# Peptides against a protein of PDB entry 7AE7, part 201

Target 1, 321 residues: chain A of PDB entry 7AE7
Amino acid sequence: KVYKDLREFLEVLEQEGQLIRVKEEVNPEPDIAAAGRAAANLGKNQPAVFFEKIKGYKYSVVTNVHGSWQNHALMLGLDKNTSTKDQFYELNRRWDKFPVPPNVVKREAAPCKENVIDKDINLFEILPLYRINEQDGGFYISKASVVTADPEYPDDFNKLNVGTYRIQVKDRDRVGIQALAMHDIAVQLEKAEAENKPLPIAITIGNNPLVTFMASTPVGYNQNEYEFVGALQDGVPMDIVKSDLYDHLYVPAGSEVVLEGHIIPRVRTVEGPFGEFPGSYSGARLQCEVKIDRITHRTNPIFENLYLGIPWTEIDYLMAL

## One batch from the design tools (peptide; made by RFdiffusion4, then SolubleMPNN)

Design b2_p23_2_s4 (from b2_p23_2, 13 letters changed)
Fold by OpenDDE base, seed 3:
Structure b2_p23_2_s4 (fold): chain B 321 residues (1-321), chain A 23 residues (1-23)
Amino acid sequence: as target 1 above (321 residues)
Amino acid sequence: SVEEENQKRNAEAEAAFLAKQAE
């Protein structure tokens, strides 16, 4: 089975008993994090948790989408009871199908383009933002697939990078991003900053689960994550669409929210702390700052965010494969 | 302490979630 978007995957998770739907209104803090921890403690079948109503916000949150081996099996379109060994075997078999080029769809065919915000941008109106951990220095977008390109080779599709980075909300239209030197985005940013130019960026939220998986999986600088998504879909291409601001940036056609903007050249601002692991916080550091210039989103967008509860985080599952 | 109050609040919220799932 192949999923076009997050919604198709959430439907399967719910059908398979791997999603808890919370229908009553919750407080963003502490209820979301508490429910995540409680769900993780329900045993081996760590379900996703979908919050339909969040006090003070219009839209929903889903967490722990990748939070179990059952969810990983379903992501691969396998039976939920598929052994970890057999999941690895199938993943490796499909990996050898790389590259599988994506389909570029028209703007009018892309669900992520249903709504546009190009003025008076306020992230708090679109995303039900909350502190993931009690001691977090702010609100984080922790499960975004961030799209950037090589500014020297913007038309080289093989250098298009889709990665997962720590993103702190700084203002209504600004986020801090942690671009570490080991990440492909840091190479691209260095090239832009050498010329004192902004780096174009698209921060995509609520994707096909294999996009999120590949964005969290290190690949070569000259390898496109979307071509691996097609491989992991057993040779079925994924659908991508051009960003609105940049002809050279392509985003998943089914993204729930797309934040388009630029990294401000040579600007560094304080970001953090963030609880990357339960009971462990990374300190405050100087990080890059992104200006959000445009938002596109699906009607009633779902904010997918990372679960960081005990015993295993979604990152632990994403890295274990 | 503030930490003890926060731990208590978190434990109460977890218990409340679990109770709703058992219904």
Scores: peptide ipSAE 0.172, ipTM 0.776, DockQ to the pose 0.025
Fold by OpenDDE base, seed 4:
Structure b2_p23_2_s4 (fold): chain B 321 residues (1-321), chain A 23 residues (1-23)
Amino acid sequence: as target 1 above (321 residues)
Amino acid sequence: SVEEENQKRNAEAEAAFLAKQAE
């Protein structure tokens, strides 16, 4: 099975008994993180947890979407009981199908374009933000697929990067982003900052699960993650759409939320601490700052966020292959 | 301590979640 978006995947997870639906109103803290920990303790078949109602917010949260081998099998469109060995075999078999170019759809055909916010941007109105870990220095968006391009080669689709980065919410329309030197985004940012120019960025939230997987998987600088998504879909192209602000940025057509903006050149602000590991916090660091200039989102957008808790966090499954 | 209060709150929230899933 191939998934167009997060919603199709969540439907399958629910059908397969790999999604817990919390229908009652929860407190963002501590209930979301606590439910994630509780779900992680239910054994080997860790379900996703979908929160329909969050106190003080309009929209829903889902966590632990990639948090088990069963969910990983289902992501690949396999039986949930497929062995890790067979999942790895199938992933490798499909990897050799690279490249599978994506379909560029019209704006009108892209669910991520259903709603637009281009003034009075407030991330808290769109995302049910919460502290993932109790001692986090703020609210994190930890499962976004971040789209950037090479500013010297903006029309080279092979240099379009889709990556996962630590993102701290700094203000209503500002986020901090951790661009490490080993990431393709850091190369692109260095080029922009050399000219004292903003780097265009699209932060996409709530994607096709294979987009999220590929955004967490290192690839070559001249390899497009969307072309690997098509390979991992066994040769079925994924759907992408042009960003609203930038002709050279393409986002997943089915994204729940797209934050379009720019990295402010040569500005660094304090970010952290963040609980990257159970009981361990990364120190505060100077990180890049993103100004959000436009939001597009699906009606009733689902905020997909990472579960971080006891050993065998969701990130362990995303990085296990 | 603040840490003990936080641990207690987290444990209570986990227990509440598990209780609701058993219904």
Scores: peptide ipSAE 0.197, ipTM 0.797, DockQ to the pose 0.025
Fold by OpenDDE base, seed 5:
Structure b2_p23_2_s4 (fold): chain B 321 residues (1-321), chain A 23 residues (1-23)
Amino acid sequence: as target 1 above (321 residues)
Amino acid sequence: SVEEENQKRNAEAEAAFLAKQAE
């Protein structure tokens, strides 16, 4: 099984008994985090939790999408009871199919383009934002696949980076992003900042689960994560579409939300703290600031966010493969 | 304390979720 988007994956998770649907209205805090912890304690299968109604918001939240070995098996289109060993074997077998170039679809064929917001941008109208941890310094977008390019080689598709970064919401149209020196985005930002230019960015939310997986998986600077997604789909290309603002940025065609904007050159603002692990907080630091200039989104967009809790965090599964 | 009240609210929310899943 290959998934075009998050929705097709959530349907399979639900059919396989790997998704809990919460139909009643919940409070963003503490109910989302509490339900995630409770679901993690229901057993070893650790289902995703889909919240249909969030108080004060229009749209839904899903968490713990990658939060179990069963969900990882299903992500690969395997039986949910496939052993971890067999999952690794299959991952390695498929990895050797790299590169599998993506299909570039037309704008009108991309679900992420169904709606456009280009003025009066307010992230709180599109995303049901909440504190993941009680002591967090704000609202975080923790499972975004962030797309950037090399500003010296913008047309080199092999240098297009799709990565996962800690993103704090700072204002209606601004986010802080943690671009560490070890990240490919930091190399690209350094080049842009050397010329005092903005770095174009697309922050994509709610993707094909293999996109999210690959965005969390380190690859070479001259390797495109989308070409690995095609490999992990056993040679089936994924669908991408050109961003609206930038000719050289491509986003997953099925993204629930795409935040297009730029990293402001040579600006640093306070970001954090964030509870990366239960009881462990990163300190507040000066981090990059992104201005959001355009949003595209699916109708009734689903906000996919990271589950952080006991006994295992979702990040443990994303990094363990 | 604020921390104790937060812990209580979290525990109540977890219990409420579990109760609904048992129905």
Scores: peptide ipSAE 0.229, ipTM 0.818, DockQ to the pose 0.025
Fold by OpenDDE base, seed 2:
Structure b2_p23_2_s4 (fold): chain B 321 residues (1-321), chain A 23 residues (1-23)
Amino acid sequence: as target 1 above (321 residues)
Amino acid sequence: SVEEENQKRNAEAEAAFLAKQAE
């Protein structure tokens, strides 16, 4: 099976008994993190946890979407009881189908374009933000697929990068982003900053699970993650759409939320601490800052965020390949 | 301590979640 978006995947997870739906109103803290830990302790078949109602917020949260081998099998459109060995075999078989170019859909056909916010940007109105770890220095967006391009070759689709980065919310319309030197985004940012130019960025939240998977998987600088998504869909192209602000940036057509903006050149602000691993916090550091200029989102957007409670963490499944 | 109170609140929230899933 191929999924167009997060919602189709969540439906399958629920049908397969791999999603817990919390219908009662919860407190953002500590209930979301506590439920994630509790779900992780329910055994080897760790379900996703979907929170329909968050106190003080309008929209829903889902966590632990990739948090089990069963969820990983279902992501590949396999039986949930497919062995890890057979999942790896199938993944490798599909990987060899690269490249599978995506379909570019029209704006009016893209669910991520259903609603627009272009003034008075407030991330807290669109995302039910919470602290993932109790000692975190703020709210994090930890499962976004971040889209950037090479500023010297903006029309080279092979240099379009879709990556996962640590993102701290800094203000209503600002986020800090951890762009490490080993990341493709750092190469692109260096080129932009050399010219004292902003780097265009689209931060996408709540995607097709294979987009999130590929954004967390290192690929070559001249390889497009969307073309691997098509390969992992066994040769079925994924759907992408142009960003609203930038003709050269493409986002998943089915994204729940798209934050469009720019990395401010040569600006660094304090970011952290963040609990990257259970019981381990990274120190505060100077990191890049993104200005959010436009938001597009689906009606009743789902905030997909990472579960980081106890090992196995969701990162362990995303990075296990 | 603040840490002990936080640990207690977390444990209570986990237990409450598990109890609701057993219904």
Scores: peptide ipSAE 0.216, ipTM 0.808, DockQ to the pose 0.024

Design b2_p23_3_s1 (from b2_p23_3, 16 letters changed)
Fold by OpenDDE base, seed 5:
Structure b2_p23_3_s1 (fold): chain B 321 residues (1-321), chain A 23 residues (1-23)
Amino acid sequence: as target 1 above (321 residues)
Amino acid sequence: SAEFAAAIAARQERLRAELASLE
């Protein structure tokens, strides 16, 4: 089974009993985090949690999408009871299919292009933002697939990077991003900043689960994560579409929300603290600042966000393979 | 493959580093 988007995966999770739908209106704080913790306490078969109604927001939240071995098996199109060993074996087998080039679809065929916001941008109108931990210094987008390119080689598709980074919402149209020196985005940013130029960026939210998986998997600087997604789809290409602002950036065609903008050169702002582990907070750091210039989104976009709970975080399952 | 094992190890290390950057 291959999934075109997050919605197809959520449908399968629900059919397999690996998704809980919360239909009642919840408060973004503390109810989302509390319900996530309650779902995590269901043991090894942790479901995704889909919140249909968030007080003060128009749209839905889903969390813990990758938060179990069952969800991970289903992501691979395997039986939900497939052992971790067999999942690892299958991942390894599919990895050898790299590269599988993506299909570039037309703008009119891409669900992520259904709606456009190019003025009066307010992230709070599109994303049901909440603090994941009570002591978080702000609202985080923790499960985005961030697309950047090499500013020296913008047309080199092999240098197109799709990565996961910690993103703090700073304002209606501003986010902070943690670009560590070991990340490919940091190399690309360094090149842009050397010329005092903005780095084009597309922050994609609510993707095909294999896109999210690969965005969190380090690959070579000259290896495209989308070509690995095709490999992990057992040789079926994924669908991508050109960004609206940048000819050289491609986003997943099925993304729920795409934030297009730029990293402001040579600007650093305070980010954090963030509770990456329950009871553990990173210190505040100076991080890069992104200006959001355009949003495209599906109708009734689903905000996919990371679950950080006890005993196992969604990250732990993402890391364990 | 050795490449897959390296990618998974790098993933684990990145995520550990992200996690350690959270400590």
Scores: peptide ipSAE 0.128, ipTM 0.733, DockQ to the pose 0.021; fails the geometry check
Fold by OpenDDE base, seed 4:
Structure b2_p23_3_s1 (fold): chain B 321 residues (1-321), chain A 23 residues (1-23)
Amino acid sequence: as target 1 above (321 residues)
Amino acid sequence: SAEFAAAIAARQERLRAELASLE
């Protein structure tokens, strides 16, 4: 089984008993985090949790999408009871199919382009933002696949980077991003900042689960994560579409929300604290700032966000393989 | 493959480093 988008995966999770649907209106805080903790307490077979109605917001949230070995098996299109060992062997077998180039689809064929916001941008109107941890210094977007390119080689598709980074919402049209020196985005940002130029960026939310998986997997600077997604789909290309603002940035065609903008050169703002582990908060740091210039989104977009609750968080399953 | 094993190891290290940079 191959998934074009998050929605196809959520349908399979629900069919397999690996998704809990909360139909009642919830408060963003503390109910989302509380339900995530409750799901984590269900043991080894932790389901995704889908919140249909969130007080004060128009759209839904899903969390814990990658939060179990069953969900990870289903992501690979395997039986949910496939052993971790067999999942590893299958990943290794498929990895050797790299590269599998993506299909570039037309704008009209890309679900992420159904709606456009290019003025009066307000992230709170599109994303049901909440504090993941009680002591978080703000609202975080923790499962975004962030697309950037090499500003010296913008047309080199092999240098297109798709990565996962900690993103704090700073304002209606501003986010902070943690770009560590070990990440390919930091190399690209350094080149842009050397010339005092903005770095083009697309922050994609609610993707094909293999895109999210590869965005969290380090690859070579000259290796494209989308070509690995095609390999992990057992040789089936994924669908990408050109960004609206930048000819050299491509986003997953099925993304629920795409935030297009730029990293402001040579600007650093306070980011954090963020609760990474229960009772452990990172200190506030100076991080990069992104201006959001355009949003594209699916109708009734689903906000996929990471669950970072009690031991055996979603990140632990994302890390285990 | 050796590349896959290295990518998984690097993933684990990155995620540990992200988690540790968060500590």
Scores: peptide ipSAE 0.154, ipTM 0.734, DockQ to the pose 0.021; fails the geometry check
Fold by OpenDDE base, seed 2:
Structure b2_p23_3_s1 (fold): chain B 321 residues (1-321), chain A 23 residues (1-23)
Amino acid sequence: as target 1 above (321 residues)
Amino acid sequence: SAEFAAAIAARQERLRAELASLE
């Protein structure tokens, strides 16, 4: 089984008993985090948690999508009871199929293009933002696949980077991104900042689970993550579409939300403290600042966000592969 | 492959570093 988008994966998770649907209206805080913790307490078969109704917001949240070995097996289109060892073997086998070039679809065929916001951008209207921890210094977008290109080689598709980064919401149309020196985005940003130019960026939310998986997997600077997604789909190309603002940026066709904008050159802003675990908080850091210039989204977009909780985070399962 | 093993190791390191950066 191959998934075109998050929705197809969530359907399979639900069919396989690996998704809990919360139909009651919840408070963003603390109910989302509390329900995630409750789901984590169900043991090794931790389901995704889908919140249909969130007080004060229009749209849904899903958490813990990658939060179990069963979910990882299903992501690979395997039986949910496939052992971790066999999943690893299958991943390795499929990895050798790289590169599998993506299909570029027309704008009209891309679900992420169903709706456009290009004026009066307010991230709080499109994303049901919440603090994962009560003492968090802000709202985070923690499962975005961030698309950037090499500003010196914008037409080199092999240098197109799809990465996962810590993103804090700073304002209605601004986010902070942590671009560490070890990330390909930092190399690309350095080139843009050397010329005092903005770096084009697309922040994609709610993707095919293999896109999210590859965005969290460092690959070579001259390797395209989408071509690995096709490999991990056992040779089935994924679907991508050109961004609206930039001819050289391509986003997953099925993304729930796409935030298109630019990293402001030579600007750094303070990130608020983040709680990794209940009672553990990082110090403030300087982050790059992104201006959001355009949003495209599916009708009734689903905000996929990372589950961070006790005893195991979704990151722990992402790390275990 | 050695490349896959390296990518997985790098992913684990990145996610550990990210997790440690959140702590």
Scores: peptide ipSAE 0.237, ipTM 0.824, DockQ to the pose 0.022; fails the geometry check
Fold by OpenDDE base, seed 3:
Order: C-alpha cells, then structure tokens, then sequence
Structure b2_p23_3_s1 (fold): chain B 321 residues (1-321), chain A 23 residues (1-23)
C-alpha cells in the first residue's frame, strides 16, 4: 500500500484500530496533551489521536501518527504486526531503490492548492495552535517538513532539502525556526545571509507519512528526500507540486497546509523554551525568523503535530529505524 | 544498505549530541 497524503494514511490507521477519534469538543490546553499521554499509556499499540473539535478553532488536530511500531509498519504498507526486525529489513531493501524521482503534478491537480491566503495572514485561523508542554514559551509546529534550496544552485533538484525543524509561532505571520549548524538548511541560510538575501522557504504540514519520515532522516546534501520517499514506496514516485511564490521550491502535492515565505537575513530573535524531552527544556535562544507571505491549504486542513509525552514518544519511533 | 545504516547512525549521533547539549 502506498499513500498519496496524510488522509489516506489516517483512513488505514482507523481501519486497523490504530486511530482514536475524539468527537467531543476539547480545550487546546490541557486536553490535547493529556489525551496524547493517555494514548502513550496504552502500551505497544499506541494509536494516533484525532481531535475533531477544538474550542476556539475551526479545524482538527491529529497527533501520534508515527507513535507505534504498528503505525510504522502500516506506513510501510506492511501488516501492522510485522516485527521491528522485518520492518528494518524492508526499509533497507527499499532504500537500495534510490533514486526514485517524484512526479511533478499541475497546480490544479494538487490538493494543497485548494485554498489560498495571500493577505491578512493569521496562522491561528488555519492551525489549532496549543502549548505541547505546560512550560513551553509559546506554540510550536513540531512535525513540519520544511523545504529549502541552495541559493547558489536553485535549479539543482538534488540540493533541494526537506527537513524537520523546531518552529515556534511568533506572530500571526511569523515563526522562529531552529536552524542548527548540522542541518542542511543552515548551509543554505549561510549562503543567503552572506549576500544579505532572504532564503525562500516552504513549511509543509500534514504530509504523506513517508515524507515526514524522510524529513526527519539525515541524507546527503546532494540527495533529495523526495527521491528517497519514492524508494521507500517500493519504487512508486511521490507527487510534488511547484510552490506558488518560488519556481525552484517543490512541496508535497497532498500537504494539508503549506506556509510559503522567507527567512529574514541576519535577524535573530528570542525563541523558546521548549520541552523537547520529558522534564527537560531547551532554554531560550536566538533563532532565525521566518516571514509567512502566502498560505495554501486543503479544505478543512488537519494540523498534524508531534506527541512529546512520556517515552516512548513519537519522535523515538521516527528515529528508531 | 550501508547508506541506510549510516543514516541511522548519524541520526542516533545527532540525538546524543542534542541530549548532551541539554545537560
């Protein structure tokens, strides 16, 4: 089984008994985090948790999508009871199919283009934002696949980077991003900042689960994460579409939300704290700032966010294989 | 593949480095 988008995966999770649907209205805090912790306490078969109604917001949240070995097996299109060993073997087998180039679809065929916001941008109208941890210094987008390119080689598809970074919401149309020196985005940002130019960026939310997996997996600077997604789909290409603002940036065609904008050159602002691990907070740091210039989104977009509760956390499963 | 094993090893090393930076 190959998934075009998050929705197809959530359907399979629900069919397999690996998704809990919360139909009653919840408070963003503390109910989302509390339900995530409760799901984690279910042991080995930790389900995704889908919140249909959130007080004060229009749209839904899903968490813990990758939060179990069963969910991980289903992501690979395997039986949910496939052993971790067999999952690892299958991942390795499929990895050898790299590269599998993606299909570039037309704008009209891309679900992420169903709706456009290009003025009066307000992230709170599109994303049901909440504090993940009680002591967080703000609202975080913790499960985005961030698309950037090499500003010196914008047409080199092999240098297109899709990564996962800590993103704090700073204003209606601004986010802080943690671009560490070890990340490919930091290399690209350094090149842009050397010329005092903005770095084009697309922050994509609610993706095909293999996109999220690859965005969290380090690859070579000259290797494209989408070509690995095709490999992990056992040779089936994924669908991408050109961004609206930039000819050289491509986003997953099925993304729930795409935030298009730029990293402001040579600007650093206070970001954090964030509870990256239970009982530990990364302190406040000076981080890069992104201006959001355009949003595209599916109708009734689902905000996929990371569960960071008691171990095993969703991030542990994303990083274990 | 050796490349996948290297990617996993690099990821584990990043986690260890991040954990060490929090101590």
Amino acid sequence: as target 1 above (321 residues)
Amino acid sequence: SAEFAAAIAARQERLRAELASLE
Scores: peptide ipSAE 0.024, ipTM 0.461, DockQ to the pose 0.019

